Peptides against a protein of PDB entry 7UQJ. Designs and how they scored, part 34

Target 1, 160 residues: chain A of PDB entry 7UQJ
Amino acid sequence: PELYQNFNITPPRGVLFHGPPGTGKTLMARALAASCSSDERKITFFMRKGADILSKWVGEAERQLRLLFEEAKKHQPSIIFFDEIDGLAPVRSSKQEQIHASIVSTLLALMDGMDNRGQVIVIGATNRPDAVDPALRRPGRFDREFYFPLPDVKARFKIL

## One batch from the design tools (peptide; aimed at target 1 K56 Q96, target 1 (a further copy) E97)

Design b2_p14_2 (made by RFdiffusion4)
Pose (drawn by RFdiffusion4):
Structure b2_p14_2 (pose): chain A 160 residues (1-160), chain B 160 residues (1-160), chain C 160 residues (1-160), chain P 14 residues (1-14)
Amino acid sequence: as target 1 above (160 residues)
Amino acid sequence: as target 1 above (160 residues)
Amino acid sequence: as target 1 above (160 residues)
Amino acid sequence: SYTPPPAPTLERLP
C-alpha cells in the first residue's frame, strides 16, 4: 500500500468483462473466486446474478444494493461480481420504468459517490456493453474494460 | 443581507450541477462538504440519495423529505446535497408509479416554503439535466445551473 | 349577481389555469386572493395545494375535502383554488394508489353536487394539463381553461 | 434496441 501511497494514486478497483458469449468471462470470474479462497488472506467474494435485487416493494431493490455494498465495507478484502450487469444496470431511459433508473442511480452513488466505498473490487460481465449505462463506464467505477475475444489460432490450440 | 434588500432580490438557494460523467460534480460537492466543516462558523452538510428516502409505506418517503428539510432548517446555515437527483426527482409521468410524482410534488412544496434568507442551500447533481422535472429547474427552486464541461487544454493542464 | 343573473349565463364550476412553468399562474391566484383582501362575506378565498390534504390515514383526505367544500358552501360566494391540481388529482390507472383514486372519486362527486346557482367557483392550476385525471375535464367540471403561455416581447418589457 | 428484463410491479403498504 506504500507503493500506491508513494504517489497520490488509488488502485483501479473496477473491471468490465465484455465480449461474445462463451469467451471466458464467467470462467475467469470463477477462477478468481477460487483463487481468492486459497491464498489464506480473506478476500470475500460476493456473487450477484443480473437483477437479483429486484423486488415488488418500493425502495427494497435500492436497499438491497446498499446492504450489499455495506457488507462489502464490513470485510475490507471483499469482491463483488455482477454477472450479466446489462440486465441490472441498463442505460437510463425515460421510456422504461423508474425502478431501473433508480437502481442505476443508486449504483452510481455507491460506486463513486460522496462516501468512499472501501477496498471493494467490482467486476461486471456482459455480452452487451453498450446496454450498460455510460456513466458507469468511467474511471472510479469500472476503470478497466477487458475485451474477451473469440480465440485466435494459438488460443484455440491452447484451449483444446 | 442589506445588499439583497437594497435591490429587491432574494439570494439563490438552489444549484443544479450538471455535466458529463467524471467532470467534477461530486468532487465539488465533496470539497464543499469539507469546507463546511473547517471554519469558525459551521455550515451543516446533509447528504442524500434515493435509497434513504424511498420507502414501502404510504406517506413515508414524503415524511422523510420533510424531516430532512425541517432538520436542515433547525441547523440553519445548511447545505442539502441530492446526488443523482434525476433518480430522486424524475419527470412526472402518469405512466409511472405515483411515488415518484408524489416525491417531486413534495420537493416542490418544500423548496417553495424554505427560509427565504439564504440559510438552506440545496445542491443537486443530475449528470443528465433533461431527466429532472422542469418544475424543479425553474428559478425559485433550483435557481442556478452549473455546467461542468469536459475540460479544455488549460483546464486539462491544470488537472494533470 | 344583480347584474349577471339578468342574463342567464351560469358561472363555471371549474376553471383550469394551465401553461408552462414560471408563466404567472400562482401569481394570478395570489392576486385574486389579494382581491379577497376586501370585506368579509364576499369572495372568500381558499388556498390549497396538491399536498397538505392527502394523508397517511384513509378518511382524513376525503373528509377534509368534503369539509373544505362544506365551508365553501357555508360562506356562499366563495372560491377554492387548488394549486398543483395534478398533485391532488392524478390519472387513475393500475399503477395508481388507492388514496389518490378515492380523492378523485370524491372531488368528482363534490363537483357534481355543486348547485346551478353558482356561488362556489373552483380554480385549479397545473403545468401539465394532460396529467390531471380525465374525469374532471368532462362537462360540469373543470371545463373552462386559461392557457398561460411564455411572454412575448412587449410582455417581457412590462415584466422587466 | 436492447430492452432489459421486466421488473416486478412495485407495491406499498398502507

Design b2_p14_2_s1 (made by RFdiffusion4, then SolubleMPNN; from b2_p14_2, 5 letters changed)
Fold by OpenDDE base, seed 4:
Structure b2_p14_2_s1 (fold): chain B 160 residues (1-160), chain C 160 residues (1-160), chain D 160 residues (1-160), chain A 14 residues (1-14)
Amino acid sequence: as target 1 above (160 residues)
Amino acid sequence: as target 1 above (160 residues)
Amino acid sequence: as target 1 above (160 residues)
Amino acid sequence: PFVPPPAPKLETLP
């Protein structure tokens, strides 16, 4: 947040956290939400798992995404964190179920429909950025990607 | 590990990390693996997501679990971290697919088959401990449970 | 970074992550650095442990701090992460070694000398915010403090 | 006594 302010960079609508599992992407998103929330200015943190949206809401996933974005907008400033966004929006294949295509299309439309002045940041976390639909990785969506490297074994030894 | 050795306490075979999403369960497991790993005594950290074992290995999930435990035993001291173990071992219901029942049964057998002298610790992380098969939560398996509370909104505010 | 831009909030020069050991402070700092670094705009992440600066650089710790801040400024946007900053900047006591007083004074001067437009964020992590010199916790330095709560003590006692 | 491990090198986060 603050670093981008100094750069006069338009804050991304969407940020893709990617990197090996357990590199702290989810924790980072939570603590970014926490980190941006003050007693005076609470950031509302919405968290969803990609796979949970598909599994719980067969045929309603699109509606649930819309509701999530509406709630996030209603409670702005907000962060929508999609953990495992590759589970929600996998790469489109010729064999991909129409349901996944609809969900991706809905997410694209919701991200595109966010006003540039909106106080809603979308964070997607994935272990596999290449498994996320490339349409989500375009400008105005997840246009910033953040790689979470495994701390080297030496860096893990240095973290400990 | 070393703490248990100093206290002559039988190390738990399995530890269940539970609590709301993004409370740092996965991070804690990695940090524990790293904290227990010295330059002289590296802990091998095996990480799997529960849902990934099901989705990647339809019909082979049981074999993959066996291989994982064999590898962990081969590379002991080891931590096997199951992120989202509720996705791997959901509560048995009369409507539970036979596949899930077999996977749970395999995991139970693998945990029961771990020698008390084995330097393999299994950490399961879940957002829903009540969604994990109660058989996994018994002595000799995930017999220790750790609740990761949401940092209070105030504690999240203290996290900024 | 970006959220602060939308709020027209002056980014803090220093952020203090505090909370019990293993609550993910270090990982959060790394993940923040990662989360602010894109392929197009890399944030340079500098990590130091407080105790390492003292132990490795007896009589040179001040110089090493200066060099660190100069390098961070040279490679801005940058994050300087001090893990265990309480080891670097303990509370001043009448019995405190002159070395610690000099290091704290140097760190204070370096933080005060950062231009408000500088693209260098300092993150300090500590398990003991009360062990950090209060002078570091003042406006223009570590003026934002971030509490990483323990998961319930009962949960830690079961991990052990 | 917990001996903290040596300071990590500058990691350029990707």
Scores: peptide ipSAE 0.000, ipTM 0.291, DockQ to the pose 0.062
OpenDDE base, seeds 1, 2, 3, 5: peptide ipSAE 0.000, 0.000, 0.000, 0.000; ipTM 0.320, 0.299, 0.336, 0.209; seeds 1, 2, 3, 5 fail the geometry check

Design b2_p14_2_s2 (made by RFdiffusion4, then SolubleMPNN; from b2_p14_2, 6 letters changed)
Fold by OpenDDE base, seed 1:
Formats: C-alpha cells, structure tokens, sequence
Structure b2_p14_2_s2 (fold): chain B 160 residues (1-160), chain C 160 residues (1-160), chain D 160 residues (1-160), chain A 14 residues (1-14)
C-alpha cells in the first residue's frame, strides 16, 4: 500500500511470486511489508499457507478466505500473503475437483471484489506457477508475476 | 563443507534452522551451498520437504531417506536440506506415533552414522522447533540451531 | 526496474541494505533481480564488492565505476549491486582519506547523474552502515535503507 | 569480468 501511495500508483490486486523452493519468495513478501511500514505508518501482514487453509478448515475454507479479506480490509494498509498458493488453488483439472473449485471460485470473487483504491495487496507464492489455476493469473487478480530463480551457482555468496 | 574445511573446522552433523515462516531459512541453506561452492569446488544440494517424504513415500520413507543419505555421501561435498522437518520427525508423543517413530528412528540412525569427517551437512528447517523430536536436537544430530527472526518491521524494504 | 515500470513507479536511485553479516542482504539483492525478471523481460544484474574495486583497480577505480554504470545503462533494465559498499565508500573522516574521497565523489556523481526515468537500480549492502559516507545516504542516492536484523540471540547460532 | 545473467540453468536437483 504505502509503496503505491507514495508514488500515487494504483496497487496491483495481486502479485504472484514464483520460482524454485527456497528462492526467498516468503522472505521478499515480509521484506515488502516491512518496507512499506514506517514509524508513522504500519502495514498489517497476513500470512496463510495454501495447504493449511484446506487441511485446517475443511468445509470452512471459503468462509476463512472471506474473513481473511474482511480483516485485511479492516486493517488497511495490509498485505495478504498466500504461501504455497498452488496448494490453495490448484488447477481445476486436478482430480480433487469440487472442494478446490469452490475455494478457487471464492478467491477469484474476493480478488475481483477488491476495490482498486483499496490498500490491500495480495501476494501469492508458489514453487509451481503452472499448478496455479490460470483464472487467478488473469488481469485484476495475480496479474503481476515475479520469478525468483535459483541463485546462480557462480554467485559465491561470500558471506565470508 | 568448504566453509568448515577452509577453517579446519569439523562440520556439524546437523544444523537446525528455525523461526517464523518466511524468514529465509531455505534461502539461507541455498546461500550457504552457493557460498561453499567455487569454480574449483561444487557442493551438491539435496532438498526434501518433510511432509513430502511422508505423503509421497508411504511405506518407503525409510528407504528414501537411506537412499538420500547414500546419494549425498556419493556426491560429497553435499548439503541435505530438510525443509519443514517437523513434518518428517514430529514429536513422538503425537497421535500418529508408529509411522513417524520409524522415520524418526531411521533419520536418527542416519545422522548418527554420519562420519564426522564426512563432507555432508544436514540442514533442517522448521517454523515449529518445539514440534521436532527432541532426539533429533541432541549432540551429533541437529546440535546446532539457528533462529531466523522476523525482519524487524522498521526495516522499510522499499524495494519499490 | 521492472518492478517499478510495471507499477509505473519511479525507481529509487539507490537502496542500502544494511545489517549484520549473513542476514541475507546479498541474497535479497539477487532475489530482487530475479523477481524483476520475467520470461518476457530480463534484468541484468551487476555485482561488485567494494573492497575488490579498491584492491583490484588501484588508480582505475573511478574509471571502473564509470564503465560499470555505462554498462548498466546499456543493459537496462539493470541492477548494480555493491556488496560491502563500506569498503568502496568509507566515511571521509577515516584515515584512508584521498583515494576513498575520489571514489566516493565519483560514485556520488554517478548516482546523481542517473536519470530518474532510468531503469538502473543501485543496491548497496553493508554490515557497517555508519561506515558508509553520509553523502551517499542523501536523497537521490541511497535514500532508501533496509535493515537486515540478526536473528534474535535466543536462537543458538551454533554455526560455531 | 561481466558475469552474464546466468541463464536459469535448471540445474535439476538430482
């Protein structure tokens, strides 16, 4: 939010962080939240794992998503970070069709229902961008994608 | 391996990275592997998720762990990184006792069987260090622990 | 660059990553470069160590900095990452005055000469932000700072 | 030395 407000930029509704596991996607999302926070202005950071929403809230996942977005809206400026979002919204053609389809439809509706003036940014992180429902990757949803490559092996991280 | 060789330090058998989710544990493990790699010396990096070993290899998880350690030994110097290791080796008192107990016992034996002169480092990452079996946290196993705190909210990551 | 362009954001001229050694500064810079790269748009990442510029290019450090910025401008969008920038641009009051002063003056001029519309981001990383010349930390230069805290001391960094 | 942007070598983790 602040990032975009300070620049008078309309925040994207959603940003997809993708790349191999351990490329810093979750760390970057936290870093962004921290960046956008000042002593004068704090950003509320909501983090959920995709698989946790399915496993912990079987039959309530849609309600939990709605509550999450409501809470994020209440605590603007805010970031909603979905770690492993491919676990929350797998491709509809996967054999676990119905429950995933309902959750995907709810997430689509929640992202579509976000006011462009809203100070809520949604960040999804995945190691498998192709496993994320293409409907989530459309304009007005996760319409911005960021690839986190493996640090090149030649990059001597001289931490020493 | 190189980090320890360059310092004439006996490598720890295991290092536990713990802290809140998205604190860069997996990223640090990759960075360490990259740092220890030079043009002259490459480190082989093996990554597994704890829950994936259980879910994908039901009844073969012990065999897969043995194969992983053998392969790591064959490709020395190497790092074995277990992401979400609490999913692999939950506390023995948890209701899913028997399957977890066998995997934990196998992992314990594999870590105990590592020669101190071996160029294999085991890194476990978890968001829940208290959910990791205390037997894994004993000397000669994950006897080194690293906390990854949340980046302090004051750190304005204006990446933008 | 892309991150800013895709958002219609004016990129900062410089971002200072600071914090204790091993806090992921260099890793974050690489993750940013990677994140800003897509299949359609690649970011060129230039990495230099501050001390390497001084030690390898004695008497040519200014020329090497100019060439680096020219090359970064030629390969836009680009990131210039200075690791250990305190080695490049120590405080002017430090006893190694003259050579450092010339390099600092050159770096100041290069950062000041960056068009605000340029797709070149400069990232400096240091373990000693107070050792960086305050002139570099002014608006239009490294005017954004990011603290990478130590993981809280309670976590036994038994890397030792 | 110009380190060319490493092509994402999918080093397939074995």
Amino acid sequence: as target 1 above (160 residues)
Amino acid sequence: as target 1 above (160 residues)
Amino acid sequence: as target 1 above (160 residues)
Amino acid sequence: SFVPPAAPKREVLP
Scores: peptide ipSAE 0.000, ipTM 0.332, DockQ to the pose 0.035
OpenDDE base, seeds 2, 3, 4, 5: peptide ipSAE 0.000, 0.000, 0.000, 0.000; ipTM 0.199, 0.215, 0.294, 0.214; seeds 2, 4, 5 fail the geometry check

Design b2_p14_2_s3 (made by RFdiffusion4, then SolubleMPNN; from b2_p14_2, 6 letters changed)
Fold by OpenDDE base, seed 2:
Structure b2_p14_2_s3 (fold): chain B 160 residues (1-160), chain C 160 residues (1-160), chain D 160 residues (1-160), chain A 14 residues (1-14)
Amino acid sequence: as target 1 above (160 residues)
Amino acid sequence: as target 1 above (160 residues)
Amino acid sequence: as target 1 above (160 residues)
Amino acid sequence: AYVPPAAPELEVEP
């Protein structure tokens, strides 16, 4: 919120963090949640993994997504972070394609159904932006993309 | 490439990054990809998880490995990073052992079939180097090993 | 050991590392293992993921937990690190609830069965401490909790 | 092939 309010920019409904695994997409989504949280304005951070949505929620994935968006709306300002959002992308097996297509359709509908006045930011993290359905990358959805480059080896040696 | 060219060292066909989870093996493999990439020479980084090769590609894992190596060869210079490569190691269930053994055999054949002139580096990351098939750790395969120690608590407090 | 010996404190049977994903819980559990390891006193580090216990070990999860604790006892001083220990928490599907409840019961029994003289520390890492069964958070189990805050954005930019 | 698209650097202002 504050970051977008200061720039008079309508917060995107969705931000795609893409870049190689271990580049700190999850850490950034969280740092954004923390930096946007002040003592006066706590941001609620919701996290789900794309793979968990498919594997743990077989038959309830759509309902769990709806509940997640409802809870995020209830706890505004909030961030929904989807880790491994490319995990919702169809795997090349036909039966999984239909299930994935339905879940992606539900996510699209939920992102479209968010009023622009909602202080709910959706962050998707992926290692494979090409595996993310182009429909998710359209305006009003994940319409902003941030690439997470690799830290230089020198930066890493400062950590070790 | 550049790092190996500058040292007149034949690039190893495979490098095993081993060490405890969270030691930044993935981050280093990636930092190596970035540091070896210049504006003039972009390195293509391919990443796969060992567990994904088994779970997502049941019946196609071998074909996916072949395609991966073909794509890596097509996009030279390139790095193939296998995260959790110990995930290709046989799990103690007999049916999975045969499937895993076939996948490992395919990986061995692909690593052996890489001409030394190929600018394809294979990086395997594992938390359990003892769970990696010794056949993968032979010369011409994962013949170099890098241990990723834990950062000292002091190093960690500099990050937090 | 040394850290607890120096303070004349009985090492807790279990430590819960909680905090948002990417806060370095795994890295700390490992840094503790390294810092408690001297050349004279190597600590054996055992790692398991909660999700792996459920998904890979369907029907053997309890046996694998028993074997893990036996091996940890055999290789004292040792640390058992459960990553994503909230993955052992019941998922809202009834059949999985019973399986998860049985696995959690087994873990409870194993933690209770550890003699206080055993140099086995159990570290659980979770992103959702509220999803961890309260029975695991009782004295003699995961009786110490460490919150892993998010690094400040400034701290992150020093890493990248 | 993951070709990093030249997506804008997150200028996360401090």
Scores: peptide ipSAE 0.000, ipTM 0.181, DockQ to the pose 0.033
OpenDDE base, seeds 1, 3, 4, 5: peptide ipSAE 0.000, 0.000, 0.000, 0.000; ipTM 0.286, 0.236, 0.187, 0.210; seeds 1, 3 fail the geometry check

Design b2_p14_2_s4 (made by RFdiffusion4, then SolubleMPNN; from b2_p14_2, 5 letters changed)
Fold by OpenDDE base, seed 1:
Structure b2_p14_2_s4 (fold): chain B 160 residues (1-160), chain C 160 residues (1-160), chain D 160 residues (1-160), chain A 14 residues (1-14)
Amino acid sequence: as target 1 above (160 residues)
Amino acid sequence: as target 1 above (160 residues)
Amino acid sequence: as target 1 above (160 residues)
Amino acid sequence: PFVPPPAPKLEVLP
């Protein structure tokens, strides 16, 4: 909130971290959660894997998402981090249509239902941004995308 | 290779990176590959996800593992990085016994068959080290383990 | 900028990443630059090594620092990353007094001269935070510090 | 024989 307030920028509801595997997306999300807290201001960090929500909670995935967002709202300021979000919300045209469609619809509704004044930030991480449903990448959802490039060769050499 | 050469340390055949999700295991493996490379000495980095080997290569997973190790041997010095290795080699007592047992046995044989003089390092990363088959954690395999702690809350808060 | 903006945190002028070598400091700085960039908002990432500025630019190091900060200001939003900043800004009481003192004084002036509204973040990384001039660690400069712990001793010793 | 596309050689350039 404060830095967006200082720059008159509306805070994104959702941030998509994308890039090749092992570019530090999950580490960054955790670093953000840590760096946004202080001794005076703790941020609650919720982490879920997309595939884990599907596999562990078959038939309850929608309910688990709702509970996650409720808990995040209760523990504001909070970050919800979805690691491998392409596993949770694959493109609707994939042959596993119905279960994925219901979860995507629930996640869309939860992101749309987030009050702009809410201190809940949603971070999605993926190695396959094109495998994420385009509906999630619209304004008011994951409307900010961050590319985690492979550290360029020249850039790694400047570490040695 | 060079780090071990410089310290007269026999390179481990396998290194297990374990710790909570998003502690930078995959990122560290890539950073190690980068920091062991020089303008004069390039390291080839092979990355696979444990679950992807099972899901994409049903009935060929053993062959794909063999090909991966052959390719790594051909492109020495090399790092084979298995992300989420608990998905590749779950504990043998898990109800999905036979397919996992064959893959585990193949991976065991491949790691055992790695000559100590080979410039191939195997890195496994997991969030659940206890879910990795104990046979993989024996000497000559993943005989070295690295815990990636959650970076201390206080440490991360000083970035933001 | 945006990363801090999202969480209502006043952007630090400078962030010090410290911790043992190979803890991912440089990798995190790159991941931050990437994770602050979107398709709509690209962040320019400038990287320098502390020792390289001294060794390559003897007698011009101050000028090169000024040019670096000017270029970063021109390409806002930007990150200036100093890897091995202890090589650039050693403690003033160290026997290499005069040249280091001039560079430190220049860097201090450049960090102090950064408008709080500027979208330039300075990240310093070091393995030796105690070797960094305490004047750089004051408010308005590197006033935020991140410890990159060694993955727990038990974990490292299983690699050694 | 479908030769799987070569794993992207992440040249971890030095």
Scores: peptide ipSAE 0.000, ipTM 0.325, DockQ to the pose 0.040
OpenDDE base, seeds 2, 3, 4, 5: peptide ipSAE 0.000, 0.000, 0.000, 0.000; ipTM 0.291, 0.212, 0.284, 0.207; seeds 4, 5 fail the geometry check

Design b2_p14_3 (made by RFdiffusion4)
Pose (drawn by RFdiffusion4):
Structure b2_p14_3 (pose): chain A 160 residues (1-160), chain B 160 residues (1-160), chain C 160 residues (1-160), chain P 14 residues (1-14)
Amino acid sequence: as target 1 above (160 residues)
Amino acid sequence: as target 1 above (160 residues)
Amino acid sequence: as target 1 above (160 residues)
Amino acid sequence: PPPPPPAPPLQRLP
């Protein structure tokens, strides 16, 4: 941590996996979760699938998001993987419902808001990156964007 | 206050930060929140978002807004910051649930009934200004609209 | 009434001020209430909003509306003004609450219960006219309308 | 962008 405090830099803590289906996005997330449970320093893995937080009660989806990010603050070495994040956080439109834009606005305030979110890495896997809200694709929340392509010749050989 | 009585004008008590993502809105609100807690006279910073207002009970979200504005009047030199305010206060629509139009109406009434001396300042950052209700964006509610643009060369040089 | 009842032209049961925001609709009702700064028993003015009637309970909103109308009948020549009548009477649908729908179901029955010798006039203001419920715009209700547009050049010169 | 999956209707208690 002294190498990052040597400068006045904060580490990138957000990655958006994107590419065609079957290219290794969830596999890479699975390998990262299996590696986080075997290096004897507790990196807590939080798995979230799509719109797992959607509820029929008003304000319970934003409350579940706030609880997920808070429980991530309780154990500092924690990771949040959002599988199929284009279903949880679509581009905010006035035509659709307010539960969607309200989830996106809560996710924006919880990733880079007034309060610091802690040592929480946030990973989102998507097949449709342009269905993710563009305010979620900037440094401070999903700094990096890993494009997982269809494999080339050498990579197909290696996979086979 | 005599300058604001000599000319028959009321000091603006509302600001709407708006601009592209990552341009300085939450940063300015964080710098103002740190400047509220340093000097010989104290300004109280009230931070809010859509999650700690929206409730599942009838009449509880507007009661939380009223408790916020009453508590800010109690600590009278005060700032209220609503981040991602288009999620908290969308454009009123009959094709939406009544709780969002009811929050916008309660907010309009509480802003039209403030101290009328410049004691409670209300700052909101929407990232998108068209999503916020036009009744909130008129002078009397959010008087000033600060456009935080993408930086030009001299500004990029100073930021770097 | 000695003059206007000679010709049998009935005064309106409901008059609707509608227009863009900041066009002076609340000023007209405030100026008519300063024309109620006159002696008693003539042009009693009631200033209500789309809020401060609707409550947590199930009967105080309709009981309070029936009582407001009964006090309006008690002082014979009287005016009831509903500022932000889309807050009190939104569109009834299947995303609508039950307490607003019953407020509309009582306001309609109270406007049809108002006699033909018109001594209670109900003025209502809105910035979004096609967001008030369609039933109050039917004949025998809010039927005469006043559009408040943005000012032209001479009007802006007089305002400045 | 395509529309998101539909969300359940929101409810409130009295």

Design b2_p14_3_s1 (made by RFdiffusion4, then SolubleMPNN; from b2_p14_3 with P9A Q11E R12V)
Fold by OpenDDE base, seed 1:
Structure b2_p14_3_s1 (fold): chain B 160 residues (1-160), chain C 160 residues (1-160), chain D 160 residues (1-160), chain A 14 residues (1-14)
Amino acid sequence: as target 1 above (160 residues)
Amino acid sequence: as target 1 above (160 residues)
Amino acid sequence: as target 1 above (160 residues)
Amino acid sequence: PPPPPPAPALEVLP
């Protein structure tokens, strides 16, 4: 929370964590959630995997996304973390991916429908930012992107 | 490698990182690789996702696993990290999953065939350790398991 | 940055990452830096090791700390990461550690002198929080601390 | 279809 006040930055609706696999994107999202929740002010952390939404919610993925955003809104302040969002929101390359296009459109509408007054932050994580639909990377959605670099070799030595 | 030499510990053939999603399993594996690599002694880090082996290597998954282990052996000291190994090595529930059973059997044979004299460490990561075939969790395979707890809440608060 | 505005939390001057070696403290600090820099708004990440300041800057450590804070202030928004801060800021145990006491006093003054209007965050990392001078852990300095737990003991025993 | 597995427990981060 406090880093943004120092920077006079309006909180994004959506933050995209991107970088090579195993750079700590999911860990950071969890650390952020726990870091924003005090004993007096707990943050509710919602986690979903992009591929799980497609595979487990076949035919109901849109409804499940809507329910997720409603539940996040009920449990404000909250974080919605989409791990592997490239699995949920692939680039619209072919006309045949109607289901993916519909789910992406629902996610777009849900992110657009988040009032900036809501204490809901959406964090997407991906290893392939170029595989994420550019429509999600526009202002008012995932308008902030976070590159998780591979820890530089000189830096890696100090983690252990 | 160097971590084990410092402790006079025979490096395990296989280490299973398990815990809730986003607890830093993949990150720890990379951090371990980086920490064991000095400027003089670099560790080669091989990463594969369990689900990717099944989906991308349909019909050649066994061969690709063999090639991976051969390449890791050529580039010693090396770490093979299987992210989401529950996707590669599901519990043998039905006779109909012959493909999965074959891939698992190949992985078992490859792990059993790793001489303890090789500077190759296999790290599996999963969010569902109970979904990993128990045969992989036996001595000489993933005989060592790591629970990655959710970072304690008191800790998370102070990054933000 | 923006998570803090949603929660009406005043940004800390200093955050102490503490926990056993290999728990990802340095990685988290880098991930936070990368995670606060967008394409439009890059964060400058300054990294120093506590022991390096004492060993490499013998006789000029205070000046180098001042220069570091000035440079961080010039390159706002910025993060100063002190890895192994227990090496820089040991507990004042003996009257003979005048050099350490002076460096710690300079760091205290620099952290106290950071106007809350400055877009500079100081992250300290240590494996030994009890070896860090308690004066650094007071409000307006490292008033926020992060425990990076070891992955549960049952876990750790199995990598080694 | 089997009911979707219960949404992983909302970790209300305490």
Scores: peptide ipSAE 0.006, ipTM 0.373, DockQ to the pose 0.044
OpenDDE base, seeds 2, 3, 4, 5: peptide ipSAE 0.000, 0.000, 0.000, 0.005; ipTM 0.204, 0.280, 0.307, 0.370; seeds 3, 4, 5 fail the geometry check

